# Peptides against a protein of PDB entry 4HTP: the designs that were tried, part 94

Target 1, 231 residues: chain A of PDB entry 4HTP
Amino acid sequence: SQTVASHVPFADLCSTLERIQKSKGRAEKIRHFREFLDSWRKFHDALHKNHKDVTDSFYPAMRLILPQLERERMAYGIKETMLAKLYIELLNLPRDGKDALKLLNYRTPTGTHGDAGDFAMIAYFVLKPRCLQKGSLTIQQVNDLLDSIASNNSAKRKDLIKKSLLQLITQSSALEQKWLIRMIIKDLKLGVSQQTIFSVFHNDAAELHNVTTDLEKVCRQLHDPSVGLSD

## One batch from the design tools (peptide; made by RFdiffusion4, then SolubleMPNN)

Design b2_p17_5_s2 (from b2_p17_5, 9 letters changed)
Fold by OpenDDE base, seed 1:
Structure b2_p17_5_s2 (fold): chain B 231 residues (1-231), chain A 17 residues (1-17)
Amino acid sequence: as target 1 above (231 residues)
Amino acid sequence: SEELRALWARLLAEARA
């Protein structure tokens, strides 16, 4: 069906997340999120101008921004070690080389960036000189691939998991992959709390989520920031 | 849709300006 997520580049979400992460103050972090959210809502209104009672909402983006709240998709079964091995294979990195060892031993300081313990950042710097400058995936496509990974994990089809992962990473820039990794691992390191994200989204979002634990319901029912729970 | 992709790009650019 026609959705906002089918038209929004994943790169634009990632650039927003990058801006949030790089911002020092809470206010600046909020501003960057709000800019993306407002654009989404405006686009939604334009896209669905002649259609009423659509179920489309911010959910496709929100579930990537707050991946720890994901309840619809089953577990990916993916850890840093798996990704490290996958990248070593995909990039044909020498097994005993510096980059391979950086990925495998991401918890130990090996470089000048001071990114020990942050696999996504280690991966980013390995990928940056080796990957496309611009990815081609939409938010919907990313979610579809993540759905596939979760489904195949449930079905214990490791080969198909690898296939979907390869599709994700071969169509993504280094920056996009950094954020994909963090979404899969469920730790975005934005420096802004879940409560802040909800508060910016809607005044009643935290309350509704606390009661329902249903992120999609929160996004649908509170799509309009001017319409509250009691309305 | 190319038109819709362009619309999104414009909206985001305007929001960030």
Scores: peptide ipSAE 0.774, ipTM 0.974, DockQ to the pose 0.945
Fold by OpenDDE base, seed 4:
Structure b2_p17_5_s2 (fold): chain B 231 residues (1-231), chain A 17 residues (1-17)
Amino acid sequence: as target 1 above (231 residues)
Amino acid sequence: SEELRALWARLLAEARA
């Protein structure tokens, strides 16, 4: 079906997340999130101008921004070590080479960036000179692939998990992969709280989520910031 | 849709300006 997520590049979400992460203050972080959110809502209104009974909402983006609140898809079964090995294979990195060892020993401090323990950042620097500069995935496509990974993990289909991961990787820039990794590991390191994200999205979002624990319901029911829970 | 993709790009650019 026609959705906002099917038209929004994953790269644009990632650039927003990057802006948020790099921002120093709460207000600046909020501004970057609001810019993306407002664009999404405006686009939604345009896309669904003549369709008032749609289930489309901010949910496809929200579940990537707050991946720890995911309840629809099950566990991916993916850890940093698995990704490290996959990247070594995919990029044909020498097993005893500097980059392979950085990925495998990501918890050990190396270099001057201070990225020890942050696998996504380590991966970013390995990927940056090796992968495409511009990704081609939409937010919907990313979610579809993540759904596939979770489903196939449940079904113990490792081959299909790898297939979906490879599609994600080969169609993403280094920056997009940095954030994709963080989404999979469920640690975005944005420096802004869940409460802040909900508060910016809608005044009643935190309350509704506390009651329902249903992120999609929160996004659909509170899609319009001017319409409250009691309205 | 190229038109819709262009619309999104414009909206985001305007929001960030």
Scores: peptide ipSAE 0.773, ipTM 0.974, DockQ to the pose 0.947
Fold by OpenDDE base, seed 5:
Structure b2_p17_5_s2 (fold): chain B 231 residues (1-231), chain A 17 residues (1-17)
Amino acid sequence: as target 1 above (231 residues)
Amino acid sequence: SEELRALWARLLAEARA
């Protein structure tokens, strides 16, 4: 069946996240999230105009925005050191070169940007002059690849994990990879709380999640902001 | 679908305007 996520570029989610991160105030952060969410809901209505009782929801995006609440997908088994080594290999970086050392020693401040400890930001600057300016992946494709990584991690198939990671990397811009890394590590650094995200999504979202701990159920049952939990 | 992708792009652009 057709889903909203199969038509939404991952780049558009990432640009939204970037806007949120760069915004100083809570109100501005909320505005950027709401703009994306409202677009999603409008698109959903158009896509499913002649179809009632669809299971499609905001879940594919929400699970990337709140990756720490992911319960369907098992652990990736990926850490910053693994990604560093992968990038060094993929980009053919000299092992003793400046960029390779930045990735491997990401916790040590070496630059003026104050990005020490933030692997995703360090990776971004290394990738920016070396990768695509615009990615080609949809949100659904990103989730499919992440599912593959988790599944293969459980099966201890390191070769297939690498294959899926390479597909993510080679089809993504530097900015998209920055956010992919943060999604995998489960730390987006948006400057907005989980509670705020839920409150913007639906007035009853936090309550339903507190009871069910099921993010998909929250997104599906509370898809319509005008329909409450008690309705 | 190119038409659907164009629709999404328009909706997002309108929301951000």
Scores: peptide ipSAE 0.774, ipTM 0.974, DockQ to the pose 0.947
Fold by OpenDDE base, seed 3:
Structure b2_p17_5_s2 (fold): chain B 231 residues (1-231), chain A 17 residues (1-17)
Amino acid sequence: as target 1 above (231 residues)
Amino acid sequence: SEELRALWARLLAEARA
């Protein structure tokens, strides 16, 4: 069946996240999130205009925005060191070169950006001058690939994990990869709390999540901001 | 669908304007 996520470019989520991160005030951060969310809801209504009781919801995006709350897919088994090695291989970086060492020693500041400890930012600057392809993935496709990674990690199929990672990387811009890395590592550094995200999504979202710990249920049951839990 | 992709792009652009 058709979903909103199958039509929304991953790039558009990433640009929203970038806007949120760059914003200083809570209100401005909220505005950027709300703009994306409202667009999603409007698109949902248009897409499902002639269909009732659809299960489609904001969940595909929400699980990427709040990846630490993911409960459906298993662990990826991916750490920064694995990604560093993968990028060194993929980009054919000299192993003793500056960029390779930056990736491997991401906890130590080596530049003027102050990105120590933020692997995604370090990776971004390595990728930016090298990654020229435009991102082509939808949110649904990203989630499908992440599902594959988690499944293959559980099955201990390292070769297939690498295959899915390469597909993600080769179909993503540098900026998209920055955010993809943060989603995998489960630390977006948005500067806005989980509570704020839930509050903007729906007044009852935090409460429902506290009880169920089910992000999909939260997104599905509270899809309409005007319909509460008791309705 | 190109039509649906265009719709999404328009909606997001309008929201950000």
Scores: peptide ipSAE 0.774, ipTM 0.974, DockQ to the pose 0.947

Design b2_p17_5_s3 (from b2_p17_5, 10 letters changed)
Fold by OpenDDE base, seed 4:
Structure b2_p17_5_s3 (fold): chain B 231 residues (1-231), chain A 17 residues (1-17)
Amino acid sequence: as target 1 above (231 residues)
Amino acid sequence: MEELRELWRRILAEARA
């Protein structure tokens, strides 16, 4: 079955998130999110023009934007130290080199960008001169790989976890990896609250989520901003 | 398939303009 997520590049979500993060005011942050959301809904209408009762919704994107609310996918079992070691290996960084040490000691200020404690930003600057300019993954593909990671973590298959991580990394730009890391660690640092995201998505979204804690249900039932809970 | 991807690109570009 066709889904919006299968056609939307992960890069476009990441560029939206980057725009949100760089924006200073709440209104500007909301604008960037709304642009992406409205585009998603418009594309959804075009894609499913002649199809009724589709289950497709904004859920594939929403679960990446609000990863703390993920309930379908189990824990990844991935921490910054694991990613640091993986990048050092993948990029063949000297173990005692500046970049390797930055990744391993990401909590320590470097004095360059003031990114202490933000592993994703540290990784970004290491990756930027070393990675491809444009990624090739769709949102659906990213979610599929993340599902694989979570499943294999539950099964304690470290080899398969690494395989999926490598697929994500090798098909992503530095910017995409920055946001992917934040999604995995579940800290996007957007500067906009969960409540704001829900309010922009649908007036009843926060209420429905508070009751159900089911993000997919929220996205599906409230896909149309003009149709409320009482309808 | 390519037409759909192009449609998305156009939609997003218009939204950001």
Scores: peptide ipSAE 0.753, ipTM 0.965, DockQ to the pose 0.949
Fold by OpenDDE base, seed 3:
Structure b2_p17_5_s3 (fold): chain B 231 residues (1-231), chain A 17 residues (1-17)
Amino acid sequence: as target 1 above (231 residues)
Amino acid sequence: MEELRELWRRILAEARA
């Protein structure tokens, strides 16, 4: 069946996250998230106009925005060091070159940007002049590839993990990869709390999550902002 | 499907305007 996530470009989620990160005030951060969320709900209503009983929800996006709350997927088994080595190989970077060393030693200040300790930002600047400018993945496709990575990690199939990672990387812009890395590492650095994200999504979202710890259930049951837990 | 993709683009653009 068709889902909202199958039509929403991953780039549009990333641009929203970028806007949130760059905003200084809480109110402005909330506005950017609300714009994306409202768009999602409006599109959902249009897509499912003739189908009132669907399981489709904001879950595909929410699990990428709050990756630390993911419970459906098993661990990826991916750390910054693994990604650094992969990028060095994929981009054919000289091992003793500046860019390779920046990726491997991301914790130490080496540049003028002050991004020490933030691997995703360091990767962004290395990738920007070397990768495509516009990605082609939908949110559903990103989640499918992440599912594959988690499943293959559990099965200890390193070759298939690499295959899925390469597909993600080669079909994503530098900006999209910045956010993808943060989703995998489970630290988005948005500057807005989990509580705020839930409160904007639905007034009862935090409460339901505290009881169930099921992000999909939260998104599905509280899809309509006007329908509460007691309704 | 292209019609739906265009619909999404329009919806998001309007929300951000």
Scores: peptide ipSAE 0.753, ipTM 0.965, DockQ to the pose 0.950
Fold by OpenDDE base, seed 1:
Structure b2_p17_5_s3 (fold): chain B 231 residues (1-231), chain A 17 residues (1-17)
Amino acid sequence: as target 1 above (231 residues)
Amino acid sequence: MEELRELWRRILAEARA
């Protein structure tokens, strides 16, 4: 369990994603991503100072940032409607109440926010006044829970899926849940392209991914930005 | 574990400054 991901709070990834989303310019978006990435690499060096040839990489974070490229875990089988119902139950919302209806009818919200079609944002505003707990999950723990969800979906164990989702929800802030939802639905709405993310990560990342379609391999082989694909 | 978590927090804070 000695990985960077086991020490990095999920909250810090989410705050980075939030900063990226709120930034209007491409350059500013890139800056926020780079700050997180550079921090990851620096921490990696410190963590593995006395260990050579480790397989640890940025992959645990990258697979959450680019969830549509996930190939290791199978589909979650989770839709917005399922999450809506789960939140209604968890938050004990009246089914015919305003907030329950917002979640269920997220494509046509009646609120003042222009978040039609963005379930995660609607969920955020419902959660914000109700969720005061600071998130406690690491990136590794989030990935472990997501692995569990995917595995149990494949096994058609809906009860166990719900259990893992509840664990994610109860250990996350409203903001973290917004991003978690987007990761599950596989639409982060960052406003920055996949190509840009890869280019910032490593000059050869896009090319290697295009050939291998293996995100972990890309992250591992190109962990060092100064070491090229041909090196 | 806590020491490493603090190290991470410091690293990230410095990067964002």
Scores: peptide ipSAE 0.754, ipTM 0.965, DockQ to the pose 0.946
Fold by OpenDDE base, seed 5:
Structure b2_p17_5_s3 (fold): chain B 231 residues (1-231), chain A 17 residues (1-17)
Amino acid sequence: as target 1 above (231 residues)
Amino acid sequence: MEELRELWRRILAEARA
């Protein structure tokens, strides 16, 4: 079925996350999230204008914003060291070169940016001069590829995991890959709490999640901000 | 499809203005 996620560029989610991360105050962080959320709801209404009782919701985006709460797809089996090795191979980086060593030794300060311990930021600066300026993936496509990775990890198909990762990487900008890495590692470093995200989404979201631990149910049942749990 | 993509771009741009 037609979904909002199939039309929303992954780049637009990433730019929102970047805005949130760069914001200094809680209020400004909330504003950037709300702008994206309200846009999603407005587009949903337009897309499904003549269709009632659709199951489409904010879930495709929410599961990327709060990846630590993911319960539908299983573990990716991907760590920073695997990604480092993949990037070295894909970008044909000399193994003893500065950029390869930065990726492999990401926990040790090697540069002037002070990004030690943040693999995604280190990867970003390596990728920026080498990757597309604009990606082509939708949120739906990103989730499909992540589903594939998780499924193939469960099936112990390392070759197919690599294939899906390469699709993600080759169709993404450096900025999109920065956030994709953080989604896979499940640490977005937004500077805004889970509670805040839920509160902005819906007044009853935190309560429903505490009971169900199901992000999809939260997003579907509380899609309309004016309709509560007791309605 | 292009019309929907343009609609999204416009909606987001207006929200960020």
Scores: peptide ipSAE 0.755, ipTM 0.965, DockQ to the pose 0.899

Design b2_p17_5_s4 (from b2_p17_5, 10 letters changed)
Fold by OpenDDE base, seed 4:
Order: C-alpha cells, then sequence, then structure tokens
Structure b2_p17_5_s4 (fold): chain B 231 residues (1-231), chain A 17 residues (1-17)
C-alpha cells in the first residue's frame, strides 16, 4: 500500500534537520520541525482520503529523527572508519591527500571550522564539490536501504552491506549524506531534546514511549494530535 | 504519482512560507 514516506523526498527531511540545527533557540527549532510534521499530516490525509484502515504514520521519519530510539532494525555495524575508507575508495581520493586524511583523522582538529569529532561534517565538506547536487531518494527508500544494511550485518553479508551503502551514497547530495551519516551513527546534533520532539509531535507521546518504548506505536496511536491516549 | 509528489512539495512550501 501507499505510504507518505514513499512520496516524501529524503532531501526534504534533511533540509528540515539542517534548518533545525542552524536555528538559534528552542522556538525556532520547533517551528521548523512543526512545519515538516504538519505537512506530513496534511499529506497523509490527502493520500489516505479514501482509506479507513491504514497503519501509515510518521514513524518512517521519526525513526530517522530519533535514531537512538530505533528498535525494529538491528545494529548496522558501521563506524566512522568504515565510512571513511569507503569514501576514500569511492571518490578515489589520494591516500595521503588532505581529504583522505581528514576523513581518517576526523577526531583531530585540522581546520578552523571546529568540526573535530563530527565525522558527518568532515564528510560533508569533502563530498560537497564531488557529489550530486540533488538526491533522488525518498524516506521510504532510505529506510529500506538501512533495513537492508542492518539485516545483512546480522547475516554477515559484508558485500551486500557495501552495496546498500553505495546506493545511499550515490543517490544523495552532500547535505543528505551528512544527515544520513548522523542517522547511522545515531547522533543528529539538532540542539533540541527528545522530549521536545515528542512534545511537538503529540502531548502524550513521551508518556506512551516511556511505557512502550515502541516508536512506531507512538507514531501510529498518536497520529492525530487531537486524539489522546485516554480517548 | 507525480501529482502526489507535487502535492507534497506544495504542502511543504506552504508550511515554510
Amino acid sequence: as target 1 above (231 residues)
Amino acid sequence: MEELRRLWAELLAEARA
């Protein structure tokens, strides 16, 4: 069946996350998240106008926004060093070159941007002049690929892990890859708390999550902001 | 599907305006 996530570009989620990160203050960060969320809910209503029983929800996006709460897919088995090596190979970077060394030694301050320790930002600047300007992946496709990575990690299928990673990388802009990396590493650095995200999503979201620890259930049961847990 | 993609784009644009 059709899902909202199958129609929403991953780029639009990433641009929202970028706006949140760059915003100063809680209120502005909340505004950007709310704009995306409201659009999602409106689109959901339009998409499912003629369907009564749907399980579709904000979950596909929420699990990328709060990746540390992911419980459905298992561990990716991906670290920064693996990604660094992959990028060096894919981009054919000289092994002793500045960019390769930046990726490999991402924890060491090498510039004026203060990006030490943030692999995603280091990668972003390396990728920006080298990759596509516009990505083509939907949120659904990103989640499918991430599911594949987790599944293949469990199955010890390294070749298929690499394949899925390459699909993600080659179909994403530098900005999208920055956020994708952060999703994989599970540190978005948004500057807004989990509690705030839940509160904006639904008044009862934090409570339901505290009890169930089921992010999909939270998104599904509390899809309508006007319908509470006790209703 | 293209119509739906356009709808999404419009909704997001409206929300951000």
Scores: peptide ipSAE 0.750, ipTM 0.966, DockQ to the pose 0.952
Fold by OpenDDE base, seed 1:
Structure b2_p17_5_s4 (fold): chain B 231 residues (1-231), chain A 17 residues (1-17)
Amino acid sequence: as target 1 above (231 residues)
Amino acid sequence: MEELRRLWAELLAEARA
């Protein structure tokens, strides 16, 4: 069955996240998230206009926005050091070159941007002049690849993990990769709390999540902002 | 699928406008 996530470009989620991150005020951050969410809900209605009892929900996006709450997918087993090495290899960066060293020593400030400790930002600037301008992945495809990574990590198939990562990387812009990295590392640095995200999504979302710890259930049961838990 | 992708793009653009 068709899902909203199968039609929504990952790039659009990333642009939303970028807007949220760049926004200074809470209200502006909320606005950007709400714009994406409202679009999602409207698209959902259009996509499923003639279908009742669909299980499709905001979950595919929400699990990327709140990756720390992921419970369905097992651990990726990926750290910054692994990604650094992968990028060095993929981009054929000289091992003793500035960019390679930036990636490996991301905790130490070496550049003009002051992004020490933020691997994703360091990676972004390394990738920006080297990557495609627009990615091609949908949210569903990203989740599928992430599922593959988690599964292969569990199976201790490092080569297959690398393969899936390469698929993600080669089909993503620098900006998309920035956010993908943060999703994998589970630190988006949005500047907005989990509670705020839930509150914008649905008034009862935080409560339901506190009880169930099931993000998919939260997204599915509270898909309609006008229908509450007691409804 | 292309029509649906276009619809999404339009919806998002409208929301951001």
Scores: peptide ipSAE 0.751, ipTM 0.966, DockQ to the pose 0.949
Fold by OpenDDE base, seed 5:
Structure b2_p17_5_s4 (fold): chain B 231 residues (1-231), chain A 17 residues (1-17)
Amino acid sequence: as target 1 above (231 residues)
Amino acid sequence: MEELRRLWAELLAEARA
């Protein structure tokens, strides 16, 4: 079945998140999110013009924006140290070199950017001169790979976890990887609250999520901003 | 598929203008 997520580049979600993070004011942060959301809804209407009874919704994007609310996937079992080691191997970084040490000792200030404690930012600067400028993954493909990682973690198949991670990494820009890392670690540092994200999505979203704790149900039932819970 | 991807790009560009 056709989904919006199968056509939306992961890069476009990441650029939206980057814009939100860089914005200082709440209003500007909200604007960037709303622009992406409105585009998604318009595209949905166009894609499903002749099909009113579809289950497609904003869920594939929302679960990446609010990864701490993920309930469908099992735990990834991935920490910063694992990612550091993976990048050192993948990029063939000297283990005693500056960049390898930055990744391994990400909690200690080693650079000029003041990114101590933020592994994703440290990784970004290491990756920026070494990676492609633009990735090729859609939001659906990213979610499929993340599903694979979670499933393989549950099955204790570390080799297959590595395989899926490598697919994500090799098909992503440095900026996309920055946000992918934050999605996996479940800390986006957007500077906007969960409540704000829900309020922009739909007036009844926070309430429905509080009752159901099901992000997919929230996105599906409240897909239309003009239709309330009681309608 | 390409036409749909172009449509998405246009919608996002319009929203950001």
Scores: peptide ipSAE 0.752, ipTM 0.966, DockQ to the pose 0.954
Fold by OpenDDE base, seed 3:
Structure b2_p17_5_s4 (fold): chain B 231 residues (1-231), chain A 17 residues (1-17)
Amino acid sequence: as target 1 above (231 residues)
Amino acid sequence: MEELRRLWAELLAEARA
């Protein structure tokens, strides 16, 4: 389909999120988000140069950045323990081995990294030496697979859930999987508030979301930062 | 499509420079 999300690598969103997380100050975090957002808007204008009134917006990215505000797709039904077991199977890790135990007991401190309780970070370090592939998914493809997972969870089709998860995993780098896990669990740990994300996106975004609770509507109606809600 | 992918890469690189 002809959308911005169909052309933007998921890796580029993840690298942006990584930059935000590693930044110490609010201003630096905002800068990294703005760089990605501005690129998105410029690309949108180029892609849709000859087409007016398109429904395409920042929504495909925003729903991954603020996954706790997702209202369109149903629950995934996926927890850390399920992912741990999947990785143990996929990577053929010995059940009593160090890495398998790290994944299963991710809440317990196991080293000097200070990653206790952060399953995504534990998974990252397990995956890093084992996941040699370059990520190949676009943001649209990631969302399509997540839609599939949610739909199949609703339909109680565990086999198809596993199929979609495996497709996500086998086409993602270790870093991309770190962020994908956080998106599924709905905790990105960016160190920047929801309010800040909205304020950078559009001055009226927080207000519109507070009223509608519709993230897609927010992204579509406030796509242009120069056009206000009351305009 | 490759041209569009290159355009995106260029835009992001420019924003990060």
Scores: peptide ipSAE 0.751, ipTM 0.966, DockQ to the pose 0.949

